# Ledger of designs, part 221: peptides against a protein of PDB entry 9GMZ

Target 1, 343 residues: chain A of PDB entry 9GMZ
Amino acid sequence: TGFPLELLTRPATERLAYFENYTVAHPRLKEVYEILMRTIAEPAGASFIFVYGASGVGKTTLRLRVEQKLTELALPKLESDRARVPVVGIEAIAPESRYFNWKEYYTRALITLEEPLIDHKFDYGVRGISRDNFGKINVESKVVAPALRRALENALIHRHPDVFFVDEAQHFGKVASGYKLQDQLDCLKSLANMTGILHCLLGTYELLTFRNLSGQLSRRSVDIHFRRYCADSPEDVQAFKSVLLTFQQHLPLAETPNLVDHWEYFYERTLGCIGTLKDWLKRVLSDALDREATTITLKDLQKRALSVAQCQKMFKEIQEGERQLSETEADVQNLRSALGLGA

## One batch from the design tools (peptide; made by RFdiffusion4, then SolubleMPNN)

Design b2_p22_8_s2 (from b2_p22_8, 6 letters changed)
Fold by OpenDDE base, seed 2:
Structure b2_p22_8_s2 (fold): chain B 343 residues (1-343), chain A 22 residues (1-22)
Amino acid sequence: as target 1 above (343 residues)
Amino acid sequence: APLQVFPPLPGTEERLAALLAA
């Protein structure tokens, strides 16, 4: 079934919002979603989940869908436990300096924990943290990072979410020194241990470097690789074509565009990353709606495509990440062989 | 064949309304 035909009579903003809020349940997303949901439900003593994959593969979409599902599953319990927050999700900000801004991280996490609907005002026990009339947390500039950390620890313990999501978590690794990266890992580990809250870090393949720095994190972590679709796999090509077919049916335009016939061009400019594809189609849809166009043409696609140079850069980053994973898999096989565990 | 789709993500107001209606 395609988009609701009534959208054709609706404002461009509503038509665009439909496409933005819609998500294709493509095979890789569904697989990773099921693994992640199962791991959150049964962490088996894990304190961390690492979800890594190419930029634009759809990690943020995965997070949002899991957050939605965890919220839905928690609703019956939230009636009796009004203090509970089922899930917390934040995006890590790229450091403006050589130093990660922990104060900002803790502040954003605290703000995210304060859903305005939580009638039970938790006293964080920290001077300079207040709530406005709308229930939003205001953190005074004088509040130091260690105080915000304690406030966050207390808030996480009190709200007891099933998982704490950190999107774009590779930004923790952008700190100039290996020692600082270890300190950051130890900080996150300490937060998870002190709160007892499962942490899920989503990010690019740069998370592998972060993960590998702590053998102690490795013992208490679950890895989930969110793979792109590969053109050398007939199954992946068919899945990618099915995604295009689904998107073309869900573009709220008077005439259904033929995206599937251009699958190679879509693959060339997305590298098999469905998030990149969705963002591209969103830009093209926005342009089409602004022109009151009845359909999308190849020319419209070309106007909003990533450049070949951008794709080449993205592809190099993907190849490096996939290489590191392949080397890790080979190292695991070598370790197993050395341990006398058959291949 | 077309793939299945996830349900729409509720807007912030809708999410709030859903949390309040419960």
Scores: peptide ipSAE 0.061, ipTM 0.606, DockQ to the pose 0.140
Fold by OpenDDE base, seed 1:
Structure b2_p22_8_s2 (fold): chain B 343 residues (1-343), chain A 22 residues (1-22)
Amino acid sequence: as target 1 above (343 residues)
Amino acid sequence: APLQVFPPLPGTEERLAALLAA
């Protein structure tokens, strides 16, 4: 099954939007999706879920698909409980200073919790938080971070989401000192504990440094590693080729491009990261549609490929993250062996 | 073989329509 053929008669904007909204259920995405959905349904006393993996592996796509599914599952209950929000998802912003901007974080979270369509408008109990005529939250500049935190705690308790997502969560760790990083962790722990809301932090392998700083988080956290496809695994190579085959059938072009024959070049420039692959193909598709081209060529791919230098940098970051995880796995095995538990 | 696909993510307008139809 390919793209709807009627798209070939539609504007370039609709053709591009089709591909943008299209998601391949590749094996690693499906696996992590199932684990994450199960963990959200049965957290077993966990307060945190950590989802970590390479940049461009597809973490944002995973979040959006889980948010979609949680919303769909909650719809029948939302008819009776109009105050409930099934899921909240925000992106952590990179700090412009040596300090994480908690005021901005709390403001963004509050704005995301305020669905304009919720008839039952919650009183946040904080002066300087208002709603416009469309139900959108407005936060006055005079409102301080501690007041916004209390407003968010009250909102999370009242709306009772199944999970609170924080994408790009490695940005919490971009603080100049270990003490400040611990304070950030303690702030998140306190928010989760005070609200009783499960938090899911998605991020790069830099999130591991943040996770490892708190032995108390490790006792109340579930870890999910979103792995890339590895060229040394025949199964991973076959999965990657199957992704290329699926994408080539869903590019809304008159002639189906042969992406699979170029799988090594696609692997070289994506490092087995499907998000990076999809973003590359989106750029190439946009260029092809602008030229009214019938297909995509190798030259079109080369024009929008990441540079070798970019790939080398990304690969070093991946190798360091994978090394840290492998060392942790070896430490677990060593601990088991030292405890007299067979390997 | 081609992989299974997730259904398209609804657009903002479709999400609003779904929330309003509920």
Scores: peptide ipSAE 0.041, ipTM 0.597, DockQ to the pose 0.131
Fold by OpenDDE base, seed 5:
Structure b2_p22_8_s2 (fold): chain B 343 residues (1-343), chain A 22 residues (1-22)
Amino acid sequence: as target 1 above (343 residues)
Amino acid sequence: APLQVFPPLPGTEERLAALLAA
């Protein structure tokens, strides 16, 4: 089924919002969604989940759909437990300095946990944390990182989410030395252990460095690889074409564009990453709606495409990440063989 | 064949329901 035809008579803002707020249930997204939901329900003593994959593969979309589902499942219980928050999701910020800003991280996490509309308000016991007249948390500049950490630990214990999501988590690794990276990992481990809350870190292949540096994290973590679609796989090419077919039916335009005939061009400029594809189509749709166009053309697509130079850079980063994973898989197989565990 | 679509995110469903009721 395509978009609701009634959207054609609605304002451009509503037509664009429809396209933004739906998600194509493509095979890789379904697979990773099911694994992630099962792992959250039954963590089996894991304290961490790592979700890694190419930039623009759709990790943020995955997070938002899991957050939605966990919230829906919790709704009947939230009436009796007014202190509970079913899920917390934040995005890690790229540090402006050489060091990750933990003070900013803790502040953003606290603000997200203490949504103004939550009925049960919590006192952190920390001077310089207050609520405004709307119930929004305010953190004074004088509050130091250790105090904010204690406040976050108390808030996580009190709100007891099923999972704490950190998107763009590769930003924890942007430190000048391997020693400093270990300190960041130990800080995250301590937060998970002190609160008893499952942490899910979503990010690029740079998250693999976290797995490799901490043999202790690997014992208490579940890894989920969110793969892109590969042009050398006939099944992946067919799945990618099916995604294009679905998107062309869900673009709220008077005339259905033929995206599938241009699948090679779409693949060239997205590298098989569905998030990159959706963002591209969103920009093109916005332009078409601004012009009151009946459809989109190849020229409209070309105007908003990533440059060849951008795609080449992104592809090198993907190839390096996929290489590291392939080497790790080979190392595991070699280790198993050396241990006398059959292939 | 076209793929299935996840339900709209919160707030979008209410808007879509309002559109379908109009």
Scores: peptide ipSAE 0.064, ipTM 0.617, DockQ to the pose 0.277
Fold by OpenDDE base, seed 3:
Structure b2_p22_8_s2 (fold): chain B 343 residues (1-343), chain A 22 residues (1-22)
Amino acid sequence: as target 1 above (343 residues)
Amino acid sequence: APLQVFPPLPGTEERLAALLAA
């Protein structure tokens, strides 16, 4: 089944919105989704979940789908507990300086927790945090990071989400020194411990460096590797082709484009990352809709493709991350052998 | 064969409305 054919008579904005809101349940996304949902339901004393994988693999899509499901599952309980928020999701911002802006992080987290339509006005106990006439939180510039942290701790305790998501969490690691990075980890650990809220950090393979700095976090964390599709795996190639076929059927165009026949080119320019693929197709679809085109061509695809240089850079970053994980797996095997547990 | 799909993601307003309708 493809897109609703009635979309062909709808405005370009509606046709584009259909594709934007469309998500292929590709095997890796489904696998990671199921693992993540299970881990959130049964954290088994974990305080952290680390979800790492290539840029553009689909981590944000994963987060949004989990947020949707957690919200759906919480609805019956929210009728009785109107103070509860089922899930909190924020995106970490790259620091403009050598220092992570905790004040901004806490402010954004507080704003996200205070959806304007939650009737129960929580008093944060912090001067300089107010609500406007629309119920939005306003944080005065004079409010310092430690006060915002206390406000966030109180809000998280009161709202009691099942999980706190931090997307692009590799940005916590973009600090000038290993000592400062440890301080960031200790800060997050303290926030999780003080609130009792499970934290899920989603990021690139740069998150592994952050993860490996704390042997204490290792004992209290679950690791989830969101893998890309690899061209050296026949199963992965078949899955990637199936994704292309699915997108091909869900592009709201009068003539179905043949994406599958160009699978190698799609793979070359996405490195097996489905988020990158979707974003590419979205750009191409937007261009096609603007021109009132009946289909998309290889030339249309080429116009919006990532450059070879961009792909080469991304591939180097992926290879380094995959190498680090492979070495870690080998180290585990060596440790097991050394302990006499067998291979 | 085509893959299964997730249901459409609600917009922010729809997610808010769902949280509030609860």
Scores: peptide ipSAE 0.049, ipTM 0.653, DockQ to the pose 0.132

Design b2_p22_8_s3 (from b2_p22_8, 8 letters changed)
Fold by OpenDDE base, seed 4:
Structure b2_p22_8_s3 (fold): chain B 343 residues (1-343), chain A 22 residues (1-22)
Amino acid sequence: as target 1 above (343 residues)
Amino acid sequence: MPLQIFPPLPGTEEKLAALLAA
C-alpha cells in the first residue's frame, strides 16, 4: 500500500510531513533495530553501546525509532511511576574550541530529561537551575560543570531511563590531544557507572577511534555496526532497489515516479546510505510540491543530488572506516587461530 | 516487493496529545 491518496488534496506541508515522518523498515535498519532493542533490554553488565556507521546511513532514524518503541513499552509503567522517563536522547555538538563543552552537554541532557509534560518536577539540588512557566530548564551562567554533572546524575537516577542516547558521538573525539580524549571517556564512564544508566553512543566510523582508546570501556561495551548497502552484493542491491520501490510508493505525488529504473544513479549519489537517500528525496519532493508538480523527473533529482566530489570524499571516509573494521575482524580470526579455536 | 514501514513518528502536537491522554 502506498501513501494515503487523500494527501493529494492536502496542503504541501502535510504532504511533506507525511514523507518526513514515515520510515522504511529496510533490512539493515531492522537488523540493527532488533539488536539494539535486545541489548537495551538485556545489557548483561554492559555500560555502553556503540552504534557506528557511515554518515547518512540512518543512525538518527534508528535512535528515533528506538526512542518511540521504548516510550510505547514504558507507557503502562509510567502511569504508576510518573517520575520515570523511558529514554533520553541528545545530539552531541561539535566543539567550537579545542575543548568539549561539558557544561553545554550537561545542560542539554538536563533539558531533555525534563519533558514539559512531566508533572513531577525534580529538584536538582543545585542553585541556579530553574524552570520557566513552560517547564523548560534554565541554567544560570554561574552554574559550573561539576554542579551540572551532579544534577544530571541525580536526574538520571530519579528518572531511570532504559537508555541514554548520544547521537553524533564522534564529536567527543574532536579534542586537541589524546590525553584529553581519555579524560572525556573517563567522564562518560563515570557518569554511566554513577547513574547505572546504559549509554548508547551513535556516530560515524570516527567513533571507533574513541572506543578503542579505553580498554576499560571495551570490556563493558557492545558494538553494533550499521552497514550501508554495497553494490558488489546482489542481496544488498536488491534491498536497495526495494527501498527505492517503497519510497516511490510513499511519495505523495499524483504520478508515481519510477525511482527503481534509476537505482544506479541513486546508489552513485548515496553510496548505499538510506538516510542520504531519504534526505535527497525530501529535498526533491519539497521542490516538486512548491511547483505543484505531478511527479519527480530525473532533472529534479539531478538538481538536488550531492556532487560527485562530495560523494568521492564521503566514499573515502567510508572505505577507511570499513577497512578498520575488517582489520579488527581479521585480528579476531588470528586470535582464535592462535588459541586453537579454529577459524 | 515494497518494504514495510515503521509507524509514523508523532508530530509535536500528536506527541503532546498522546502524552496528555496518558
Scores: peptide ipSAE 0.048, ipTM 0.580, DockQ to the pose 0.157
Fold by OpenDDE base, seed 5:
Structure b2_p22_8_s3 (fold): chain B 343 residues (1-343), chain A 22 residues (1-22)
Amino acid sequence: as target 1 above (343 residues)
Amino acid sequence: MPLQIFPPLPGTEEKLAALLAA
C-alpha cells in the first residue's frame, strides 16, 4: 500500500509531514527495535544499554519509535501514577570546550524530565531551580553541577522512567585523557546506580571506547550493534532495494519515481545507512514540492546527494568502527580458545 | 517486496492531548 492519495490535494507542508512522520520497518531497524524493547522490559540486572552504529544508520529513529511505544504501553499506568514519566530522551551536545559540560547535561536532563504538562511538580530542594508561569524549569547560572546532579537523581527517582536515553553519546568521550574518560564513566555509573534507572546510550562506533575502558560497565551493559546494509551481502542488497521500493511508494507525488533502478547510486551515497537515505529523500521531496513537480528525477537526486568526499570520509569512519568490532570478536574467540572453551 | 511501516509519530499537539487526557 502506498501513501494516502488524498495527500495529493493537501498543502506541501502536510505532504512533507507525512513523509517525515512515517518509518519504514526495514529488517535491521526491526531487529534492533525488538532487541531494545526486550532489553528494556527485562534488563536482567543491566544498568546500561549501548546502541552503536554508523552515523545516519537510524539510531535517532530507533529511539523515537521506542519512546513512542513505551509511552503507549505506560498510558494505563499514568492514570494511577501521575508523577511517572515513562521515558526520558536527551541528545548529548558536543562541547565547545575540551571538556564535557556536566552542568549543561544535568540542566537539559532536568528540563526534559520536567515536562510542563506533568502534574505533581516536584520540589528539588535546590535553590536556584524554579518554574516559570508555564511550569517549565528554569535553572539559575549560580547552581553548581553537584547540586544539579542531586536534583536530577531525585527527579529520576520520583519520575521513575523505564529508560533514560542519551543520543549522540559519543560526545561524552571527547575528553583528551583516558583518566578523564574513566571519571565520566564513573559519574554515569553512579547516576544509574543511585537512581536505579536503566540508561541507554546511543551513538557512533566511538562508544566502543567506553565499553573497552570500563570492565565494570561491561559486566552491567547490554550491547546492540545497529548495522548498515552491506553491498557484498545479497540479502542486504535485497533489503536495501526493498527499502527503496517502499520509499518510492510513500513519496506523496503524482507520479511514482523509480528509485529501485538507481539502487547502486543510492547505495554509493548512503553507504547502506537508511537514515541518510531518508534525509536525502526528504530534501529532494521538499524541493519537488516547492516546484510543484509531479515526480523526482535523477537530476533532483544528484542536486541533494552527499558529495563523494563526504561519503569517503563517512566510509573511513565506518570501516574503522567495523574493524574494531571484528577485532573484538576475534579477541573473544581467542580468549575462549585459550580458556579451553570451544569456538 | 514493500516493507511494513511503523505508525506515524504523534504530533506535539497529539502528544499534549494524550498527556492531558491521561
Scores: peptide ipSAE 0.082, ipTM 0.607, DockQ to the pose 0.158
Fold by OpenDDE base, seed 1:
Structure b2_p22_8_s3 (fold): chain B 343 residues (1-343), chain A 22 residues (1-22)
Amino acid sequence: as target 1 above (343 residues)
Amino acid sequence: MPLQIFPPLPGTEEKLAALLAA
């Protein structure tokens, strides 16, 4: 029910890697995982899935676990269909300019689709795309974004992934408001329609602004809210304490720290976001291993905690996102009432 | 109560080994 005790005799790097590579199956992660897996299996004509929630709630962890599961499920079919890629996952980069770099986006997507292990070299039909001796794609600087888009469309059609993941997808919305944001949505919509590939956009609550701009995407999208744990819910508090209990058992230290007794302090500095909690504990574990410490103290936790000012900023962003969702729920109720449908 | 854990994410070497074994 804890870490392998053999880790106590292993180097600090292996002990830290153990803590990095496991994932607590906390209730919200499990729920969203099951919904997302079901939606990917049965998209019912949807072209988009939106997964939104607080920064540090665990969206990247969710993506990685779904990618793992989709890969495992595809393995028996990949033996017969060596051209198929089960899943594609990329992270959207924050634009350095007022314009989203589509050339970089398409290049990264193409690189991710070319798993070196695919024996069958796909011809992208675009000059200036080559493979090195390791099968890695090289894109010449002269290749323009429209040509890279065509290459990606052809690659997605040929490889036919079950889903295309875009993490940090709020970065599409950081471009100038209005017409330019609609162009980004239309670009993604066109890519999904031309390829027939389901797209899953994961992001912060800023993704809601992007989601709400397209009434057409609303008809072909599934929304998944990855909620944080709330201190006003006894069930959420109990789940959060259970996460702390699980983490304390999986910290590869000689003496098990009592994290549960400090649950309020952990909640104050994570806002109920388990990704933020894991990252905090990882930093503290690294420090403890560097000192060859037998356990973690409250003082060690305090040294690596987010500042009160950081927590206040994050909390304001969460409250705004949760407010926007609550307003949407109220709008649904108002629409039902206006249609003469009972509450 | 302690929660269940997901299996560890395979390292790059394990992913390569799994893909080479296929």
Scores: peptide ipSAE 0.074, ipTM 0.602, DockQ to the pose 0.163
Fold by OpenDDE base, seed 2:
Structure b2_p22_8_s3 (fold): chain B 343 residues (1-343), chain A 22 residues (1-22)
Amino acid sequence: as target 1 above (343 residues)
Amino acid sequence: MPLQIFPPLPGTEEKLAALLAA
């Protein structure tokens, strides 16, 4: 089963949109999806979920698929509870300054909570928050971060989402030496505690620093490692080849490209990260559609590949993250052994 | 073997239609 053949007669924009909007249910994504969905349904007193993994592994795709599923599951209940939002998802912005922009964070969260589909007008109790003619929240520049926080707390309590997603959450750690990362963690912890809303932070391996800094967060957090595919694992190689096979069948081109035969090259330039692979194929597909090409060639792939130097840098960052996790696993085993618990 | 796919992410208009049809 491949793409709908009718797409071959459709505009390039529709063909590209098809490839953008579908998602391969690859084993690691499915596993993490199932764990995350279960943890959201049964948080067992957790206030935080940490989802960490390589850049381009597919964390944003995971978030979007969980958001979709939570929305679908909530639809029957939303008929009776029009105030409820099933899920909130934001992306943390890299700070332009040495300080995290909490005002921007709260503003984005408030805007996301007020999707135009929610007929229920909520009074945030804060002057300078209004709705435009389209029902979109407008926050005046004079509104200060503490007031926006109170507005967000009230909104989260009223809307009661099953989870609050923060993508690119490693950006909370990008603070100047004088601003304690602990103060930011305490701010997030306070928001989660005050609202009773489960927070899910998705990010790179830099999120591991958050776990280590707060022994109190560790007691109230669930960790989910979104692993890349590793070339030293025959199972992971087979899964990666199956992803390539699925992508080649779902590229809306007249002739099916042979991606699987080039699996080593794809692995070399993606490091086993499926998001990186999809983004690469999207760029190549766009180029092919612009040329009205019938297929994708190796030369087309090479033109849009990451450089070896980029891959080497990314691989170093991945190896450091994987090493830190391996050390933590060893520390747990050592602790268990020292406690007289079997390994 | 080819892997299963997740259903496409609905566009804003489709989300609106789904929420209004519910």
Scores: peptide ipSAE 0.086, ipTM 0.597, DockQ to the pose 0.163

